Peptides against a protein of PDB entry 4GXB. Designs and how they scored, part 94

Target 1, 277 residues: chain A of PDB entry 4GXB
Amino acid sequence: VPTEEVSLEVLLSNGQKVLVNVLTSDQTEDVLEAVAAKLDLPDDLIGYFSLFLVREKEDGAFSFVRKLQEFELPYVSVTSLRSQEYKIVLRKSYWDSAYDDDVMENRVGLNLLYAQTVSDIERGWILVTKEQHRQLKSLQEKVSKKEFLRLAQTLRHYGYLRFDACVADFPEKDCPVVVSAGNSELSLQLRLPGQQLREGSFRVTRMRCWRVTSSVPLPSGSTSSPGRGRGEVRLELAFEYLMSKDRLQWVTITSPQAIMMSICLQSMVDELMVKKS

## One batch from the design tools (peptide; made by RFdiffusion4, then SolubleMPNN)

Design b2_p18_1_s3 (from b2_p18_1, 9 letters changed)
Fold by OpenDDE base, seed 3:
Structure b2_p18_1_s3 (fold): chain B 277 residues (1-277), chain A 18 residues (1-18)
Amino acid sequence: as target 1 above (277 residues)
Amino acid sequence: APVEVPAEEVFENPVFEE
């Protein structure tokens, strides 16, 4: 692609549009800096955020596809997909809520975290009780962003990324699950008919390894699943988990977001490594 | 170039606690 000046749309978690003028040859960091400048976010806070490729659903929800890598050209990455449903989203890229303290010291950083958190609550990514919801609404009405975030930080799945409903082989084969990544874990939520909500927590420190597998289903003449077009790639994330002392077990998640899940795992691992150094 | 998703990629976890 020839180097040209283009207008690129970057969305915040709440769907707010940020338009930046960039070159088609600008890499991810260049675009991120342009977005930061447009928002008046200080340079020292840029590292707390990343650009993500997402698919916007009909309801306006975002399905995270992957984090844009440093060598990528965001304009090319999004436009090459030839679908308007794909967007670039700015989101915080750390897991430990302690880093919120650094970001919240700045007005723009505070606003970004606030907008993201409000959106995550509205989308049901952060789990709230009725009473907590009332308290959050009160704080939102008062526009007390700091207090809102302090309360939100105590909530279940604060800082998690929630994935689309998918399938896992745990606790049983072909279980419908909702996976969330955060707090150095994968949370698998399962509701079977007539049963209570079950949650499996898989801590990253208990994963020996993980793998992403890409497969093309063989054209089986059986018209069974009408929705998967011919040649749709099946993605799986599998991890080997220490279930108990000296007992490793593979858990496999079948999801089109398997790559994004793997990116989250790597990101959580990286953050843990920094803390250990 | 379309990033060819490799058929399989394995990640070892350096923070694994036995």
Scores: peptide ipSAE 0.514, ipTM 0.853, DockQ to the pose 0.638
Fold by OpenDDE base, seed 4:
Parts: C-alpha cells; structure tokens; sequence
Structure b2_p18_1_s3 (fold): chain B 277 residues (1-277), chain A 18 residues (1-18)
C-alpha cells in the first residue's frame, strides 16, 4: 500500500470519536502516540493503553476482536475488513487496578478511566447492585471522577472485559455462558434452566496451558442449520485447568472471540510475570 | 463432523502453580 496521509477514527470506550491524521504505513505504536497527542495524554501514560479492533453491534456495544499488535498497520487492519462495523478502540490494557493510581494522577488519564468505567457499568460489564448504582449515579452527577473510580474499583468485575454470549463444555456440554476476563481469571457465568445464575472462576495460575483452535466445518450433506453458513470458521479456546490436587481437566469455550480471550490470557500472564520479577 | 485442516496454537503458562 502506498504511504499516504489519512484520517483515522479511533473510538474511546464511550464511543467518543478521536480523529487523527496518520500515515497508512504507521504502525500501532505510531497511531497510539497520535491518539495520545490528540488527547493530550502524557507520553509516560501511553503504555497503560492499547488499541483494539472491535466490531460495533447494532446497539452500539463493542465486541472485541483482538488487540492490535505492534507490527500491525491500524489503518490497513481496520479498512481491509471492508465493513463499517469494525472500529479501533482505545482502552486501558492492564489488569491490576493498582495501576489506576498512576493513570488517574493525570487529568486526561483520569478522564479516560472515568469514561471507560462509566461505559463498562452502562454495558453491564461491571456488576452493580441497585444501591451501588445509586451511589455511582450520585457521584457522576457531582462529577466526582476520582471518588467514582474509587467506588468502582471495589465493584465485581471492575476492569474485566466481557465477551459476547457463547458456549462452553463446562459444567455441561453445550452450556450457554458469558465469559469475562480480568483479575487474572476467566469468569464463566451461566444460567441453566430453572437454576440460579452460577459463576465459575478459573484463575490463570491454575491453567497449565491453553490453546486456540480454528476449524472449518465440512458441509455435512444433511440439513445444515441455516445459521452456520458454508465456510464459517469455528473458533475454540481450550484451557487445561487444575480443578483439584493432581486433577487436570480441559475446559473448552466455543466463541468467535476465542482469539481475544487468548490474548487476554497472555496479557494477564505477562502482567503476573512482571509482578513476580 | 469432519473438519477441514484444523489450526491449533498452544500456549504454555509460565505462571502455572502446581
């Protein structure tokens, strides 16, 4: 692709548009720096954020596809998909809420975290009780961003990334689940018929390994269910989990976001490695 | 169901605690 100056749209978690002028040849870091500059985010805080490829749903929700890698060209990555539903989103890229302290000391960083957190609450990614919601709303009305974040940091699934509803083989085969990644775990929420909402917590430190599998179902000559069109790639994330002492079990999640889940796992592992060092 | 050419990527976890 010839190097040309282009206008690239990057969204914040709340859907706010940031337009940056970049080169088509600019890599992910270059684009991230351009976004940071446009927002007046200090250079020392850039590393706390990443660019993500997302699919915008009809309701305006974001389905995270993957994190843009360092070698990628964000303009090419998004435009090559030839669909307006794909967007680039800026989001914080760390898991430990302790790093919020570094980010929120800056006005722009604080605003970014605040906007993301508000959005995550509105989208139901952060689990909030009625009373907590009232408190958060009051703080939002007062524009008390720091206090809002401090309260939010105590909430269930704060800092988690929530995925689209998918299927797992745990606790039963073909079980509908909602997966969330955060706090060095995968949370699997499920509601079986006639049962209460259940949550399975899978800590990364108890995962021996994980795998991503891509497969194309062969057209079986029988009535292909109309929904899985010919040629749809099936993605699965499987992890081998230490269920109990000396008992490993594979858990498999079937999701078009399996790659993103794997990226989250790797990212959480990387962060844990930094903490151990 | 027969799967055409499954691709698999495996990740070992260095922070796995036994």
Amino acid sequence: as target 1 above (277 residues)
Amino acid sequence: APVEVPAEEVFENPVFEE
Scores: peptide ipSAE 0.519, ipTM 0.854, DockQ to the pose 0.430
Fold by OpenDDE base, seed 1:
Structure b2_p18_1_s3 (fold): chain B 277 residues (1-277), chain A 18 residues (1-18)
Amino acid sequence: as target 1 above (277 residues)
Amino acid sequence: APVEVPAEEVFENPVFEE
């Protein structure tokens, strides 16, 4: 792509549009800096955020595809898909809520975390009771952003990324699940027939390894599952988990977001390594 | 179902605890 100046739209978690003028040759960090400048986010806080490629669903929700890598050209990455449903989103890129303290010290950082948290609650990514929701709404009405965040930090799945409904082979084969990543774990929420909602927690520290597999199903004549078009790539995330002492078991998640899940795992691992150093 | 030769990427976890 020839180097030229372009207008690039970057969305916040709440759908707010940030328009930046960048070069088509600008890398991810260059675009991130441009977004930060547009928002008046200080340079020392840029590292707490990342740009993500997402697919906007019909309901306006974001399906995270992947984090944009450092070498990527965000303009090219999003426009090459030739679909308006793909967007670039700015979101915080750390997991430990302790880092919120650094970000919240700045007005812009506080606003970004607040907007993201409100959106995550509205989308059901953060799990709230009826009473907690009432308390949050009261704080929102008062525009008490710090208090809102402090309460939100105590809530279940605060800071998690929620994925689209998918399928896992745990606890049973072909089990429909909702996966969320956060707090150094993958949470698998499932509802088996006739049962209450259950959650399986898979801590990253108990994962020996994980793998991402991409495959194209061969057209087997008979069992055309009606919904998968001929030639769709099947993505799977599998991890080997320490279920008990000396017992490793593979858990496999079939999801178009398998790559994003793997990115989350790596990111959580990286953060844990930093804490151990 | 028979699947074409899958592309696979494996990640070892350095923070794995036994």
Scores: peptide ipSAE 0.519, ipTM 0.854, DockQ to the pose 0.416
Fold by OpenDDE base, seed 5:
Structure b2_p18_1_s3 (fold): chain B 277 residues (1-277), chain A 18 residues (1-18)
Amino acid sequence: as target 1 above (277 residues)
Amino acid sequence: APVEVPAEEVFENPVFEE
């Protein structure tokens, strides 16, 4: 792509549009800096955020596809897909809520965290009781952003990224699950017919390894999935988990978001490595 | 002939605790 000045739209978690003028040759960090400048986010807080490629669903919800890498050209990455459903989203990219303290010290940082948190609650990513929801709404009406965040930080799945419903082989084969990543774990929530909601928590520190598998059925081959067309890409995330002493077991998640799940795992591992140093 | 063409990437976890 020839180097040209273009207008690029970057969305916040709440769908707010940020228009930035960038070069088609600008890399991810360049675009991120342009977005930060547009928002008046100080340079020392840029590192707490990342750009993500998402698919906007018909209901306006975002399905996270992947984090944009440093070498990527965001304009090219999004426009090459030739579909208006793909968007670039700015979101915080750390997991430990302790880092919120650094971000909240700045008005713009506070606003970004607030907007993200409100959106995550509205989308059901953060799990709230009726009473907690009432308290949050009261704080929202008062526009008490700091107090809102402090309460939100105590809520279940605060800071988690929620994925679209998918399938896992745990606790049994072909189990429909909702996966969420956060707090150095993958949470697998499921509700089997006639059963209560169950959650499996898989801590990253108990994963020996993980793998992402991409497969394409051959035209002459058979498909195991009646509803899947031949040639459709199948993505799986599998991790080898320490279930008990000296007992490793593979858990496999079949999801179009397997790559994003892997990125989350790597990101959580990286953050844990920083804490260990 | 294989029915599917798989590609795999494996990540070892440096923070794994036994």
Scores: peptide ipSAE 0.517, ipTM 0.853, DockQ to the pose 0.417

Design b2_p18_1_s4 (from b2_p18_1, 9 letters changed)
Fold by OpenDDE base, seed 1:
Structure b2_p18_1_s4 (fold): chain B 277 residues (1-277), chain A 18 residues (1-18)
Amino acid sequence: as target 1 above (277 residues)
Amino acid sequence: APVDVPPEQVFENPVFEA
């Protein structure tokens, strides 16, 4: 692509648009810096955020596709998909809520975390009780962003990334699940017929390894899953999990977001490694 | 797919606790 000046739209979690003028040849960090400058986010806080490629769903929700890599050209990455559904989103890229303290010290950082958290609650990524929701709304009405975040930090799945509904082979084959990544785990929420909502927690420290696989389903006559067109790539994330002492078991998640799940796992692992050093 | 994904990628976990 020829090097040209272009206007690039980057969204915040709440759908707020940030328009930046960049070069088509600008790499992810260059674009991130441009977004930071536009927002007046200080340089020392840029590292707490990343750019993500997402698909905007009809309801305005974001399906995270992947994190943009350092060598990528965000303009090319998003425009090459030739669909207006694909967007670039700015989101915090750390998992430990302790890092919120650093970000919250800055007005812009505070605003970004607040906007993201509000959005995550509204989208049901953060799980709240009725009473908690009332408290959060009261704080929101008062525009008490710090207090709002402090309360939110105590909530279930705070800081988690929620994925689209998918299928896992745990606890049973072909179980519909909602996967969320955060707090050094994958949370698998499922509701089996006639049963209450259940959550399986898979801690990263108990995963020996994980794999992402890509396959094209052979036209086997019988299992036409209704929604997948002929020739769609099937993505799976599998991880080998220490279920009990000396017992490893593979858990497989079938999801078009398998890559993003793997990115989350790697990111959580990386953060844990930093803490151990 | 937006990215050419190899048929299989395996990641070993360095923070695995046995």
Scores: peptide ipSAE 0.541, ipTM 0.866, DockQ to the pose 0.740
Fold by OpenDDE base, seed 4:
Structure b2_p18_1_s4 (fold): chain B 277 residues (1-277), chain A 18 residues (1-18)
Amino acid sequence: as target 1 above (277 residues)
Amino acid sequence: APVDVPPEQVFENPVFEA
């Protein structure tokens, strides 16, 4: 693609549009810096955020596709998909809520975290009781962003990324699940027929390894997922989990977001490695 | 459709606690 100046739209978690003028040849960091400059986010806080490729659903919810890599050209990455459903989103890219303290010290950082958290609650990514919801709404009405975040930090699945409903082979084959990544774990929420909601927590520190696989289901194959057309790629994330002492078991998630799940795992691992150094 | 994803990618976990 020839180097040209273009207008690129980057969305915040709440759907707010940030328009930046960039070059088509600008890499992810260049675009991120342009977004930061547009928002007046200090340079020392840029590293707490990343650009993500998402698919916007009809209801305005975001299905995260992947994190944009450093070598990528965000303008090319999004436009090459030839669909207006694909967007670039700015979101925080750390997992430990302790880093919120650094970001919240700045007005712009505070606003970004607030907008993200409000959106995550509205989307049901953060789990709240009725009483907690009332408290959050009161704080939101008062525009008390710091207090809102402090309360939100105590909530279940704060800081998690929630994926679209998919299928896992745990605890049973072809089990419908909702996967969320955060706090150095994958949370698998499932509701079996006639049963209450169950959650399986899979801590990253108990995963020996994970893999992403792609396959094309054959029409006659037992691996044909219902609802996938002929020739559609099936993506799977599998991880080998220490279920008990000396007992490793593979858990497989079938999801179009398997790549994003793997990126989350790697990101959580990387953050844990930093903490151990 | 061309799949830009390799058939398999394996990631070893350096923070695995056995």
Scores: peptide ipSAE 0.542, ipTM 0.863, DockQ to the pose 0.639
Fold by OpenDDE base, seed 3:
Structure b2_p18_1_s4 (fold): chain B 277 residues (1-277), chain A 18 residues (1-18)
Amino acid sequence: as target 1 above (277 residues)
Amino acid sequence: APVDVPPEQVFENPVFEA
């Protein structure tokens, strides 16, 4: 691709558009710096955020595809997909809410966290009771961003990334689940008809390893699932989990977001490694 | 170009607690 100056759109979690002028040859960090400059985010806070490739759904929700890598060219990465559904999103990239304290000290950082948190609540990524929702709404009406975040930090799945509904082989084969990543775990939520919500919490520290696999299903003659075109790659994330003392078991998640799940696992591992050093 | 996803990638966890 020839080096040219282009206008690149980067979205915040709430769908706010940030337009930046960049070169087609600018790497992820260069684009991130341009976004930071446009937002007036200090340089020392840039490292708390990352650029993500997402697919925008019909309802405006974001399905996270992957984190943009350092060597990538964001303009090329998004435009090469030749679909307007794909967007670049700015989001916080750390898991420990303690880092919110550093980000919240700055007005722009505070605003970014606030906007993200509001969006996560609205999308149901953060689980909220009726009473908590009332309290949050009151704080939002008062525009008390710090207090809003402090309350939000106490909520279930604060800071989690929620994935699209998918399938797992836990607790039984072919179980429909909603996976969320955060707080050094994968949460698998299952609701069967007539049953209470069941959640499996899989802590990263109890995963010996994980794997991502890709396969092309052979066209089985009979199941014309209408939507799977002849070439859809099936992605799976599997992890080997310490269920009990000396008992390892594989758990497999079938999801088009398996790569993103793996990226989240690696990111959580990396953060834990930093804390141990 | 479809990102050639390798058929399998395995990640060992350095923070695994046995």
Scores: peptide ipSAE 0.543, ipTM 0.864, DockQ to the pose 0.705
Fold by OpenDDE base, seed 5:
Structure b2_p18_1_s4 (fold): chain B 277 residues (1-277), chain A 18 residues (1-18)
Amino acid sequence: as target 1 above (277 residues)
Amino acid sequence: APVDVPPEQVFENPVFEA
């Protein structure tokens, strides 16, 4: 691609648009720096954020596709898809809420975390009770961003990334689940017919390994799932989990977001490695 | 462009606690 100056739109978690002038040859970090500069985010805080490729749904929600890698050209990565539904999103890229303290010291960092957190609550990624929601709304009305974040940090699934509804083979085959990644775990939320909401927590430290597989379903005549065209690639994330002492079991998640789930696992592992060093 | 998704990618977990 010839090197040209282009306008690139990067979205915040709340859908706020940030327009940056970049080169088509600018790598992910270059674009991230341009976004940071546009927002007046200090250089020392850039590392707490990443650019993500997302698909915007009809309702305006984001389905995370993958994290943009360092060697990628964000302009090319998004435009090559030739669909306006694909966007680049800026989001925090750490899991431990302790790092919020560093980011919150800066006004711009505080605003970014606040906007993300408000959005995550509105989207139901962060789980809140009615009373907690009332408290959060009161703080939002007062524009008390620090207090809002401090309360939010105590909430269930704060800092988690929520995926689209998918299927897992746990606890039963073909079980509809909602997967969320955060706090060094995968959370699998399950609601079976006539049953209460159940959550399976899979800690990263109990995963021996994981794998991402892609397959083209054979045109087997009878699989009744109406929406998958006969040629759609099936992605799966499988992890080998220590269920009990000396008992490893594979858990398999079938999801178009299997790659993103794997990226989250790797990111959580990387963060844990830093903490152990 | 064919999304060259490898048929399988395996990750060993260095923070696995047995």
Scores: peptide ipSAE 0.541, ipTM 0.863, DockQ to the pose 0.670

Design b2_p18_2_s1 (from b2_p18_2, 11 letters changed)
Fold by OpenDDE base, seed 4:
Structure b2_p18_2_s1 (fold): chain B 277 residues (1-277), chain A 18 residues (1-18)
Amino acid sequence: as target 1 above (277 residues)
Amino acid sequence: VITIQVDEHTTVFLNPVF
């Protein structure tokens, strides 16, 4: 792609549009800096955020595809897909809520966290009781952003990324699940017929390894994931989990977001490594 | 994380915090 000045749209979690003028040759960090400048986010807070490639669903929700890597050209990455459904989204890229303290000290950082958190609650990524929801709405109406965040930080799945419904082989084969990543874990929520909602918590510290696999289903092969046609690429995330003492078991998730799930695992591990050092 | 490309279809990640 020739180097040209272009207008690039970057969305916040709430769908707010940030238009930046960048070069087609600008890498991820260059674009991120441009977005930060547009928002008046200070340079020392840029590292707390990342750019993500997402697919916007019909309801306006975002299906996270992947985190844009440092070497990527965001303009090229999004436009090469030749679909207007794909967007670039700015989101916080750390997991430990303790880092919120650094970000929310700044007005712009506070606003970004607030907007993201509101969106995550509205989308059901953060789980709230009726009473908590009432309290949050009251704080939202008052625009008490700091208090809103402090309450939100105590909520279940605060800081988690929720994925689209997919399939896992745990606890049963071809089990419909909703996966969420956060707090150094993968949460697998499922509802079996006639049963209550169940959650499996898989801490990354008990994952020996994981793998991402791509495959093309054959006509004579095993059942493709629901909704996929023959010849469509199937992605799987599998992790080897320490279920009990000296007992490792593979858990496999079949999802178009397997890559994003893996990126989350990598990111969570990296953050833990930083804390350990 | 140690990343190992096993083949064109499989990437394995070894977890150092295990």
Scores: peptide ipSAE 0.683, ipTM 0.968, DockQ to the pose 0.877
Fold by OpenDDE base, seed 3:
Structure b2_p18_2_s1 (fold): chain B 277 residues (1-277), chain A 18 residues (1-18)
Amino acid sequence: as target 1 above (277 residues)
Amino acid sequence: VITIQVDEHTTVFLNPVF
């Protein structure tokens, strides 16, 4: 792509649009810096955020595709997909809520975390009781962003990324599950007919390894699931998990977001390694 | 994380914090 000046749209988690003028040859960090400058986010806080490629659903929800890597050209990455459904989103990129303290000290950082948290609650990524919801609404009405975040930090799945409904082979084959990544774990939520909500918590510290596999289903003459176009790539994330003492078991998740799940695992592991150093 | 590409369709990640 020739080097040209372009206007690039970057979305916040709440759908707010940030327009930045960048070069088509600008890498991810360059674009991130441009977004930060536009928002008046200080340089020392840029590292707490990342750019993500997402697919915007009809309801305005974001399906995270992947994190943009350092060597990528965000303009090329998004435009090459030739679909307006794909967007670039700015989101916090750390997992430990302790880092919120650093970000919240700045007005812009506080606003970004607040907007993200509100959105995550509205989308059901953060789980709230009726009473908690009432308290959060009260704080929103008072525009008490700091207090709102402090309460939110105590909520179930705060800081988690929620994925689209998919399929896993745990606890049984072909189980419909909702996967969420956060707090150094993958949470697999399952509700079977007539049963209570079940959650499997898989801590990354108990994963020996994981695998991402891509495959093209053979054209089976019969049941093309109506929704999968001919030649749709099937992605799977499998991880080897320490279920009990000396018992390793593979768990496989079939999801178009398998790559993003793997990126989350890598990111969580990296953060844990930094804390141990 | 140690990344190993096994083939064109499979990437394995070894977890150092296991």
Scores: peptide ipSAE 0.683, ipTM 0.968, DockQ to the pose 0.870
Fold by OpenDDE base, seed 5:
Structure b2_p18_2_s1 (fold): chain B 277 residues (1-277), chain A 18 residues (1-18)
Amino acid sequence: as target 1 above (277 residues)
Amino acid sequence: VITIQVDEHTTVFLNPVF
């Protein structure tokens, strides 16, 4: 692609559009810096955020595809998909809520975290009771962003990334699940017929390894998951989990977001490694 | 994380914090 100046749209979690003028040859960090400058986010806070490729659904929800890599060209990455449904989104890229303290000290950082958190609650990524929702709405009405965030930090799945409904082989084969990544775990929420909602928590510290596999199902073979045509690329994330003492078991998630799930695992592991250093 | 591309369709990640 020839190097030229272009206007690139980057979305915040709430759908707010940030237009930046960048070069087609600008790498992910260059674009991130341009977005930060446009928002007046200080340089020392840029590292707390990343750019993500997402697919915008018909209802306006974002399906996270992957994190943009350092050497990618965001303009090329998004435009090469030849679909307007693909967007670039700015989101915080750390997991430990303790880092919120650093970000919240700055007005722009505070606003970004607030907007993200409001959006995550509205989308049901953060799980709230009726009473908690009432409290949050009251704080939102008062525009008490710090207090809002402090309350939100205590909520279930705060800071988690929620994926689209998919299928796992745990606890049973072809079990419909909703996966969320956060707090150094994968949370699998499932509701089996006639049963209450259950959650399987899989801590990354008990995962020996994981793998991402792509395949093209043969027409004569595997059960077609509803909504996926036969012969389409199928992605799976499988992890080997320490279920009990000296008992490892593979858990497999079939999802078009398997790559993003793996990226989350890598990111969570990396953050844990930093904390252990 | 140690990343191993096993083949064209499979990538394995070894977890150092296990």
Scores: peptide ipSAE 0.683, ipTM 0.968, DockQ to the pose 0.875
Fold by OpenDDE base, seed 1:
Structure b2_p18_2_s1 (fold): chain B 277 residues (1-277), chain A 18 residues (1-18)
Amino acid sequence: as target 1 above (277 residues)
Amino acid sequence: VITIQVDEHTTVFLNPVF
């Protein structure tokens, strides 16, 4: 493909559009640098953020597909899908909230974290009580971004990435769950009929390994649920988990976001390795 | 993380922090 100058739209977590002029041959880091320059984000803070491929849902929510890799060409990656639903999103790419301190020292970094956190709360990714919500709204009205973030950092699922509703074989076969990744864990939330919300926490330090599997379902003549078109690839994330002393068990999540879940696991493990070093 | 592609449909990841 000949190298051409193009306008690329990159979204922030809140849907704010950042337009950058890039080359079609620009790699992920080049585009990220262009976005940083447009936002006036310092170069030393670029590494705290990444570009993600997402699908925008009808309600305007983002379904994360994957992190863009270094060798990718973001313009090509998004346009090759030939769907306006796919977007590139800038988001923080670390898990430990301690790194917020580095980012918050800069005005632009602070604004990015604030916008992301507001969005995550509005989307229900961060879980808040009514009283906490009132406190957060008060801080928003005062435009106290630092104080807002300090409070948000204490909230349940702060810094987590929430996935679309999917299916797991835990605790029961074909159990509807909502998976969230963060704080070195996968959180599986489920609500069984007539029961309260339950959460299963799976710490990455207790995962011996995981796998991503793709399969094409055989056309079973039985009425497949109307929403999955015939021939769609099924993705599964399975992890081998230490349930108790000397007892390993496989847990399998069936989700179109299995790849993104795996990327989160890899990223969380990598961050833990850096801290041990 | 050690990544092992087992086949065309399966990728396995070994966890060093286990």
Scores: peptide ipSAE 0.683, ipTM 0.968, DockQ to the pose 0.882

